Peptides against a protein of PDB entry 4N7V. Designs and how they scored, part 94

Target 1, 222 residues: chain A of PDB entry 4N7V
Amino acid sequence: TLRSITSPLVAHRLKPIRQKTKKAVVSILDSEEVCVELVKEYASQEYVKEVLQISSDGNTITIYYPNGGRGFPLADRPPSPTDNISRYSFDNLPEKYWRKYQYASRFVQLVRSKSPKITYFTRYAKCILMENSPGADFEVWFYDGVKIHKTEDFIQVIEKTGKSYTLKSESEVNSLKEEIKMYMDHANEGHRICLALESIISEEERKTRSAPFFPIIIGRKP

## One batch from the design tools (peptide; made by RFdiffusion4, then SolubleMPNN)

Design b2_p19_1_s2 (from b2_p19_1, 5 letters changed)
Fold by OpenDDE base, seed 3:
Structure b2_p19_1_s2 (fold): chain B 222 residues (1-222), chain A 19 residues (1-19)
Amino acid sequence: as target 1 above (222 residues)
Amino acid sequence: ELDKELQEELKKFAEEEEI
């Protein structure tokens, strides 16, 4: 099943973006829907031959073939759906579209990993918890130039000198120089706070059923 | 800053990910 390979993509709270690739254009729309435009070149012009429009929650996929499959010239936005639109649920998506859905999912996940959910200014750094899940990326931009990027898989450190390295295990983290540990400790504290705030705010958001509270900014740059 | 990082990652994505 598709579900065994990937989860439904989640594009909520993402800003609109349009990215052209070699074979496709992927967009997040103002509606937070995700569009994959399959592009083919013909006579030195690019045409959109197929469009997958995926709902913001990833559960509904609308597929259409512009101009009866002849394609429409690539433009600055997806072509409008025409007749013969197919609509599928995530679990009913034909296998032939799974790769395209996965592509969209990976794109969205990437965008989420670079989309601030919580920005927290400390005395020493700008901390940012991102939208991706599970294990949201967390970035710390110290005002003195040190940068720490935490992901589910690794921690990247960029020192003042520009020296960059990646830590993939706890042992490597524990082996850091004391001066770097201080930055890491601060980053970890900021991360803890952001996660705590995320939990609290999400719960309040659930209770109130109001407009999204995220993204939020806590504090100000000193 | 973050937008720049996103654009860089998107370029990488476009190069490495095939549809």
Scores: peptide ipSAE 0.315, ipTM 0.872, DockQ to the pose 0.879
Fold by OpenDDE base, seed 2:
Structure b2_p19_1_s2 (fold): chain B 222 residues (1-222), chain A 19 residues (1-19)
Amino acid sequence: as target 1 above (222 residues)
Amino acid sequence: ELDKELQEELKKFAEEEEI
């Protein structure tokens, strides 16, 4: 099943973006829907031959073939759907479209990993918890030039000198110089606070059923 | 700055095209 290889994509709260490749254009729309446009070249002109439009919650996939399958000239936005539209649920998506859905999902996950959910200013740094899941990315930009980037898989450190390295285990973290440990301690505290606030704010958001509370900014730059 | 990082990652993503 498709569910055995990927979960439904989640594009809520993401800003519109459009990325062109050789074979496709992937975009997040103002509606927070995700579109994959399959592109073919003919006589030095690019045409959109197929469009997958995926709902913001990833559960509904609308597929159409512009201009009766003849294709529509590539533009700055996806072509509007015509009368020849197929609609599928995530669990009923034909296997021939699974690779295209997975591509859209990976794109959305990448965008989420660079989309601020919580921005928290401390005395020493700008801390940012991102939208991706599970294990959201967390970045700390110290005002003195040090940067720490935490992911589910690694921690990247960029020192004042521009020296960069990646840590993949607790032993490597414990072997850091004392000066760098101070930055790491601050980053970890900021991360803990952001996760705690995310939990509290998400619960209140669930109760109110109003406009989204995220993204949120806490504190101010000194 | 995050926008620059995103653009760099999107460029890499586009180069890895698996569609």
Scores: peptide ipSAE 0.351, ipTM 0.886, DockQ to the pose 0.861
Fold by OpenDDE base, seed 4:
Structure b2_p19_1_s2 (fold): chain B 222 residues (1-222), chain A 19 residues (1-19)
Amino acid sequence: as target 1 above (222 residues)
Amino acid sequence: ELDKELQEELKKFAEEEEI
């Protein structure tokens, strides 16, 4: 099943973006829907032959073939779904479209990993918890130039000297120089705080059923 | 800062062409 390969994409709170590739254009719309436009070239003109429009919650996929399958000239936005429209739920998406959905999902996850959910200014750093899940990326930009980037898979450290390295295990983290451990400790504290705040704010969102509270900024640069 | 990082990653993503 598709679900065994990926979860429904989530594009909530993402800013609109449009990324062109050789074979496709992937977009997040103002509506927070995600579109994959399959592009073909004919006579030096690019045409959109197929569009997958995915709802912001990833659960509904609308597939259409512009201009009766003849294609529509590539523009600054997806062509309107006027003809040959199919609508699927995530769990009923035909297998032939799974790869395209996965592509959209990966794109959204990438954007989410660079989209601030919580920005927290400490005495020493700007801490940023990103929108991706599970295991949101966490970046710490120390005012002195040190950077720490935590992902679910690794921790990247950029030292003042510009030296960069990646840590993938606790053993490697434990082997850090003491001076770097201080930065790591601060990063971890900032991370803990951001996660705690995320939990609290998310709970309030659930209770109030109001407009999204995220993204938020806490504090200011000293 | 993040915009730059995003653009760099988007470039890599676009180069993969996995559709």
Scores: peptide ipSAE 0.326, ipTM 0.877, DockQ to the pose 0.826
Fold by OpenDDE base, seed 5:
Structure b2_p19_1_s2 (fold): chain B 222 residues (1-222), chain A 19 residues (1-19)
Amino acid sequence: as target 1 above (222 residues)
Amino acid sequence: ELDKELQEELKKFAEEEEI
């Protein structure tokens, strides 16, 4: 099943973006829908031959073929659906479209990993919890030039000198220089705070069913 | 700064990821 290889993509709160590749254009729309445009070249002109439009929650996929499959000239946005539109749920998506859905999903996940959900300014750093899940990325930009980037899989450290290294285990973290440990401690504290705030705010969102509270900014740059 | 990072990652994505 598609679910066995990916979960429904989630594009909520993401800003619009459009990325072109050789064979496709992937977009997040103002509506937070995600579009994959399949591009073909003919006579030095690019045409959109197929469009997958995926709902912001990833659960609905609308597929259409511009101009009856003849294609529509590539533009700054996906062509509007007209005729011969197919609509599928995530669990009913034909296998022939799974690769395209996965492509969209990977794109969205990448964007999410660089989309601030919580920005928290401390005395020493700008801390940012990102939108991706599970295990959201967490970045700490210290005002003195040190950077720490935490992901579910690793921690990257960039020192003042520009020296960069990646830590993949607790043992490696424990082997850090004392100076770097201080930065790590601060980063971890900021991370804990952001996670706590995320939980609290998310619960309030659930209760109120109001407009999204995220992204939020806490504190100010010194 | 994050925008720059995103653009760089998107560029890599565009180069490495295809349907």
Scores: peptide ipSAE 0.294, ipTM 0.864, DockQ to the pose 0.811

Design b2_p19_1_s3 (from b2_p19_1 with E8K E11R I19L)
Fold by OpenDDE base, seed 4:
Structure b2_p19_1_s3 (fold): chain B 222 residues (1-222), chain A 19 residues (1-19)
Amino acid sequence: as target 1 above (222 residues)
Amino acid sequence: ELEEELEKELREFAEEEEL
């Protein structure tokens, strides 16, 4: 099933973006819907032959073929769904579209990994918890130039000297120089705080059923 | 700053994951 290989994408709170490749254009719209435009070239002009428009919660996929499948000239936004429209739920999406959905999902996940959810200023660093899940990316920009980037898979460290390295295991983290461990400790503290705040705020959002509270900024740059 | 990083990574991703 599609669900076995990916979860429904979540584009809530993401800013509009449009990324073009040779064969596709992926967009997050102002509506927070996600569009995959399949592009074909004919006579040196690019045409959108197929569009997958995915709801912000990833659960509804509208597939359409512009101009009855003849294609619509590639523009700065997806063509409107006017011809040959099919609507699917996530669980009913035909297998032939799974790869395209997965592409959209990966794109959204990447965007989420670069979209601040919580920005937390400490005395020493700007900490940013991103929107991606599970295991949201966490970036720490120390004011002295050190950077730590935590992902679900690794921790990247950029030292003052510009030396960069990636840590993939606890053993490697434990083998860090004491100086770097201090930065790591601070990063971990900031991370913990951000996660705690995320939990608290998310719970309040759930209770109030109001407009989203995120993104938020906590503190100020010294 | 973040926007620049986003654009870079998205471009790389889009090229690698092109349909």
Scores: peptide ipSAE 0.033, ipTM 0.704, DockQ to the pose 0.750
Fold by OpenDDE base, seed 2:
Structure b2_p19_1_s3 (fold): chain B 222 residues (1-222), chain A 19 residues (1-19)
Amino acid sequence: as target 1 above (222 residues)
Amino acid sequence: ELEEELEKELREFAEEEEL
């Protein structure tokens, strides 16, 4: 099943973006829908031959073939759906489209990992919790130039000198110099606070059913 | 910066999945 390969993508709260590759163009629209345009080249001109338009919650996929399947010249936005439109739910998507859906999902997940959900200013750093899940990325920009980037898989440290390294185990973290441990302790505390606030705010958002509360900024730059 | 990172990651993924 498609569900065994990937979960439905989630594009809520993401800003519009358009990214071109050799074979495809992927976009997040103003509507927070995601479009994959499949591109073919004929006589040194690029044409969109197929479009997958995915709902913001990832559960509905609309597929169409521009200009009756002849293709539409590549432009600055996806071509509008006109004729020969097919609509599928996530669980009923034909297998021939699964790779294209996975491509869209990967794109959205990457954008989410770079999209701030919570910005928290401390006395020493700007902390940012990102939108990706599970295990959202967490960045700490210390005002003195030190940077810490936490992901589900690793912790990256950039020191004042510009020296950078990656930590992949608790043993490596415990072996850090005392000066670096102080930065790590602060980063961990900021991370804990952001996760706690995310939980509380998400619950209030659920109760009110109003406009989204995220992204938010907590504190002020010193 | 984001666009450059996205371009690299998406290009690599597209090549691996034979899109």
Scores: peptide ipSAE 0.039, ipTM 0.736, DockQ to the pose 0.413
Fold by OpenDDE base, seed 1:
Structure b2_p19_1_s3 (fold): chain B 222 residues (1-222), chain A 19 residues (1-19)
Amino acid sequence: as target 1 above (222 residues)
Amino acid sequence: ELEEELEKELREFAEEEEL
């Protein structure tokens, strides 16, 4: 099943973006829908032959073939659906579209991993909790040039010298030099605070049913 | 800065992704 490969994508709160490749253009629209345009080249002109438009919650997929399948010239936005429109739920999506959906999902997940949900300025760093889940990415940009990037899978450290390395276990973290441990301690504290704030704000958001509270910025750069 | 990094990573990802 498609569900065994990926979960429904979640594009809520993501900014519009359009990324072109040779074979496709993927977009997040102002509506927070995701579009995959399949591109073919004929006589040095690019045409959109197929479009997958995916709802912001990933549960509805609308597929259409521009210009009766002849293709529509590639433009700065997806062509409007006119002919040969099919609508599927996530669980009813034909297998032939699964790879395309997976691409859209990966794209959205990547965007989410770089989309600030909470920005927290401390005395020493700019801390950013990202939108991806589970295990949101957390970045710490120290004002002195040190950078720490935490993911569910690893921690990347960039030292003042530009030396970069990746830590994949608690043992490796514990083996860090004392100077780096201080940065890690600060990063961890910032992370804890961001997670706590996320929980509190999300609960209030659930109660209020208003416009999204996120993204949010806490504090100011010194 | 973050936007530039995003654009770079998205481009690299899109180039590596098989459709």
Scores: peptide ipSAE 0.031, ipTM 0.705, DockQ to the pose 0.752
Fold by OpenDDE base, seed 3:
Structure b2_p19_1_s3 (fold): chain B 222 residues (1-222), chain A 19 residues (1-19)
Amino acid sequence: as target 1 above (222 residues)
Amino acid sequence: ELEEELEKELREFAEEEEL
């Protein structure tokens, strides 16, 4: 099943964006829906032949073929659905569309990993918890030039000299020089605080049932 | 800025998935 290889994408709180590749254009709309436009070239002109429009919660997929499958010229936005419209739930999506859904999902995951959910300014750094989940990316930009980027899979460190390296195990983290360990300790504390704030704010958001509280900024750069 | 940053990764994924 599709569910066995991916979860429904989540595009809530993401800003509109349009990204073109050779074979596809992927977009987040103002509605927070996600569109994959399949592009083909004919006579040096690009045409949209197929569109997958996915709901913001990833659970509904609308597929259509512009101009009866002949396609429309690629424009600055997806073509309107007019011909050969099909609607599927996530669990009922035909296998032939799974790769295209996965592409949309990967796009959303990447955007989420680059979209600030919480920005927290400490005395020494700008800390950013991103929107992706589970295991949101966490970036720390120290004012002296050191950068730490934490993901679910690794920690990347960029030192003042510009030297960069990736840590993939606890043993590698434990082998860090004392100087770098101080930065890591600060990053970890900032991360803990952001996670705590996320929990508290999310609970309050649930209770209030108002407009989203995120993204949020805590503190100011010194 | 975000669009430019994501371009490479999205292109590589699209090619791998044979869209």
Scores: peptide ipSAE 0.039, ipTM 0.741, DockQ to the pose 0.456

Design b2_p19_1_s4 (from b2_p19_1 with E3D E11K E12K I19L)
Fold by OpenDDE base, seed 2:
Structure b2_p19_1_s4 (fold): chain B 222 residues (1-222), chain A 19 residues (1-19)
Amino acid sequence: as target 1 above (222 residues)
Amino acid sequence: ELDEELEEELKKFAEEEEL
């Protein structure tokens, strides 16, 4: 099943963006829907032959073939759906479209990993918790030039000198110089606070059932 | 618009085309 290889994509709260490749264009729309346009070249002109439009929650996939399958000239946005539209749920998507859905999902996950959900200013740093899940990326930009980037898989450190390295285990973290440990301790505390705030704010958002509370900014730069 | 880091990552993603 498609569910065995990927989960439904989640594009809520993402800003519109459009990325072109040789064979496709992937975009997040103002509606927070995700579009994959399949591109073919003919007589030095690019045409959109197929479009997958995926709902913001990833559960509905609308597929159409512009201009009766003849294709529509590539533009700055996806072509509008025609009368020849197929609509599928995530669990009923034909296998021939799974690769295209997976591509859209990976694109959205990448955008989410760089989209701020919570920005928290401390005395020493700007901390940012991102939108991706599970294990959201967390970045700390110290005002003195040190940067720490935490992911589910690793921690990257950039020192004031520009020296960069990656940590993949607790033993490597414990072997850091004392000066760097102070930055790591601050980053970890900022991360803990952001996760706690995310939980509290998400619960209040659920109760109010109003406009989204995220993204949010806590504190101010000194 | 998105920040420069995202633009660089999206460029890399586009170079790793699977479609």
Scores: peptide ipSAE 0.195, ipTM 0.808, DockQ to the pose 0.668
Fold by OpenDDE base, seed 5:
Structure b2_p19_1_s4 (fold): chain B 222 residues (1-222), chain A 19 residues (1-19)
Amino acid sequence: as target 1 above (222 residues)
Amino acid sequence: ELDEELEEELKKFAEEEEL
């Protein structure tokens, strides 16, 4: 099943973006829908032959073929659906479209990993919790030039000198120089705070059913 | 700064096109 290889993509709160490749254009729209445009070149002109439009929650996929499959000239946005539109749920998506959906999902996940959900300014750093899940990326930009990037899989450290290294285990973290441990401690504190705030705010969002509270900025740059 | 990082990562993503 598609679910065995990916979960429904989630594009909520993402800013519009459009990324062109050789064979496709992937977009997040103002509506937070995700579009994959399949591009073919003919006579030095690029045409969109197929469009997958995925709902912001990833559960609905609309597929259409511009101009009856003849294609529509590539533009700054996906062509509007006209005729011969197919609509699928995530669980009913034909296998022939799974690769394209996975591509969209990976794109969205990448964008999410770089999309601030919570920005928290401390005395020493700008901390950012990202939108990706599970295990959201967490970045700490210290004002003195040190950077720490935490992911579910690793911690990357960039020292003041520009020296960078990746830590993949607790033992490696424990082997850090004392100076770097201080930065790590601060980063971990900021991370804890952001996670706590995320939980609280998300609960309030659930209760109020109001407009999204995220992204938020807490504190100010020193 | 984040926008620049995103652009760089999106460029890499585009280069790894599996469609």
Scores: peptide ipSAE 0.207, ipTM 0.815, DockQ to the pose 0.833
Fold by OpenDDE base, seed 3:
Structure b2_p19_1_s4 (fold): chain B 222 residues (1-222), chain A 19 residues (1-19)
Amino acid sequence: as target 1 above (222 residues)
Amino acid sequence: ELDEELEEELKKFAEEEEL
C-alpha cells in the first residue's frame, strides 16, 4: 500500500513556494495544496503533461492532464484543471502515481524542516523549532556565531571558527569539549522550552478551534 | 538566513530526487 511507503503529506501553515526540477515543478499554493507538474521538453519548450494536486492534508489527490494530454506550456503556476479530472483518496491512489506522491511528500517534509513553527529568542541565541514531524528540526543561532542544528538523526555544530561537525550518537555529544557543551546545554534548554510551548499552544488551539496559532515568536532579539 | 538554507536544500533535493 502507499501508506506502507509514506504517510499523507501535511502542508498546513507552509508558505507558498515553487521549485523547478529537471522533470517536474513542485509547488505549495496559497491554498496550502501541493502541486506536482510533470514536465516534458518538446521542441526546446517545456510542457506540463500531468498534474497531481494534493490537498493540504495529503488525503485527496486530483490528477489531470492539461490540454487533453497534449500538455500546456510551463508557466509560473500550475495549469488550471480541465475536463477529465480524476480524484483519489490517499488509500485509493493508483500505484502508478505513488512515486510522484512520494516525491511531493519528501518535498513537503523538506520545506517543513525549514519552516519555523516556534521562534524563541533567548539571551544568547535565536532558537527555532521547525514544522516537520516526527522529531521536528531545531536550530539555534547563537549571537556570537555558533550554530547548532538538531534533527531526529543528528546534531550539527558550527563553531565560531566555521568548523563544522556532525554528532550522530549520545557518546559523541558527551565527548564534546566543555566550551561546546555550554552551547549544547543552552540549545537543549531552548529546545525543551519550545517543545513545551508547542504542546501547550497546540492544546489551546485544539480547544478553541480558532485560527492557527502557529507560527509564533517568543521574545525579541536583545 | 533560513530562506537561503531552504533554497539550498531544495536545490539539492531537485538534484538527488528524480521522478
Scores: peptide ipSAE 0.209, ipTM 0.814, DockQ to the pose 0.860
Fold by OpenDDE base, seed 1:
Structure b2_p19_1_s4 (fold): chain B 222 residues (1-222), chain A 19 residues (1-19)
Amino acid sequence: as target 1 above (222 residues)
Amino acid sequence: ELDEELEEELKKFAEEEEL
């Protein structure tokens, strides 16, 4: 099943973006819907032959073929749906579209991993909790040039010298130089605070049922 | 800073086209 290889994509709170590739254009719309435009080139002109429009919660996929499959010239936005539209739920999506959905999902996940949910300015760093899940990325940009990037799978460190390395275990973290451990300790504290704030804010957001509270910025750059 | 990093990652993503 599609569900066995990916979860429904979630594009909530993402800014509109449009990324062109050789064979496709993937977009997040102002509506937070995700569009995959399949592009073909004929006589040095690019045409959109197929469009997958995916709802912001990933559960509804609308598929249409511009100009009855003849294609529509590539523009700055997806072509409008035609009269011949197919609509599928995530679990009923035909297998022939799974690869395209997975591509959209990977795109959204990448964007989410670089989309700030919480920005927290400390005395020493700009801390950023991202929108991706599970295990949101967490970045710490120290004002002195050190960077720490935490993911679910690893921690990347960029030192003042520009030396970069990746840590994949607690043992490797424990083997760090004392100076780097200080940065890591600060990063971990910032991470803890961001996670705590996320929990509190999310609970209030649930209660109010208003516009999204995120993204949020805490503190000021010194 | 993050916007530049996103642009770089999106470029890589585009190069890894699975379609």
Scores: peptide ipSAE 0.209, ipTM 0.816, DockQ to the pose 0.821

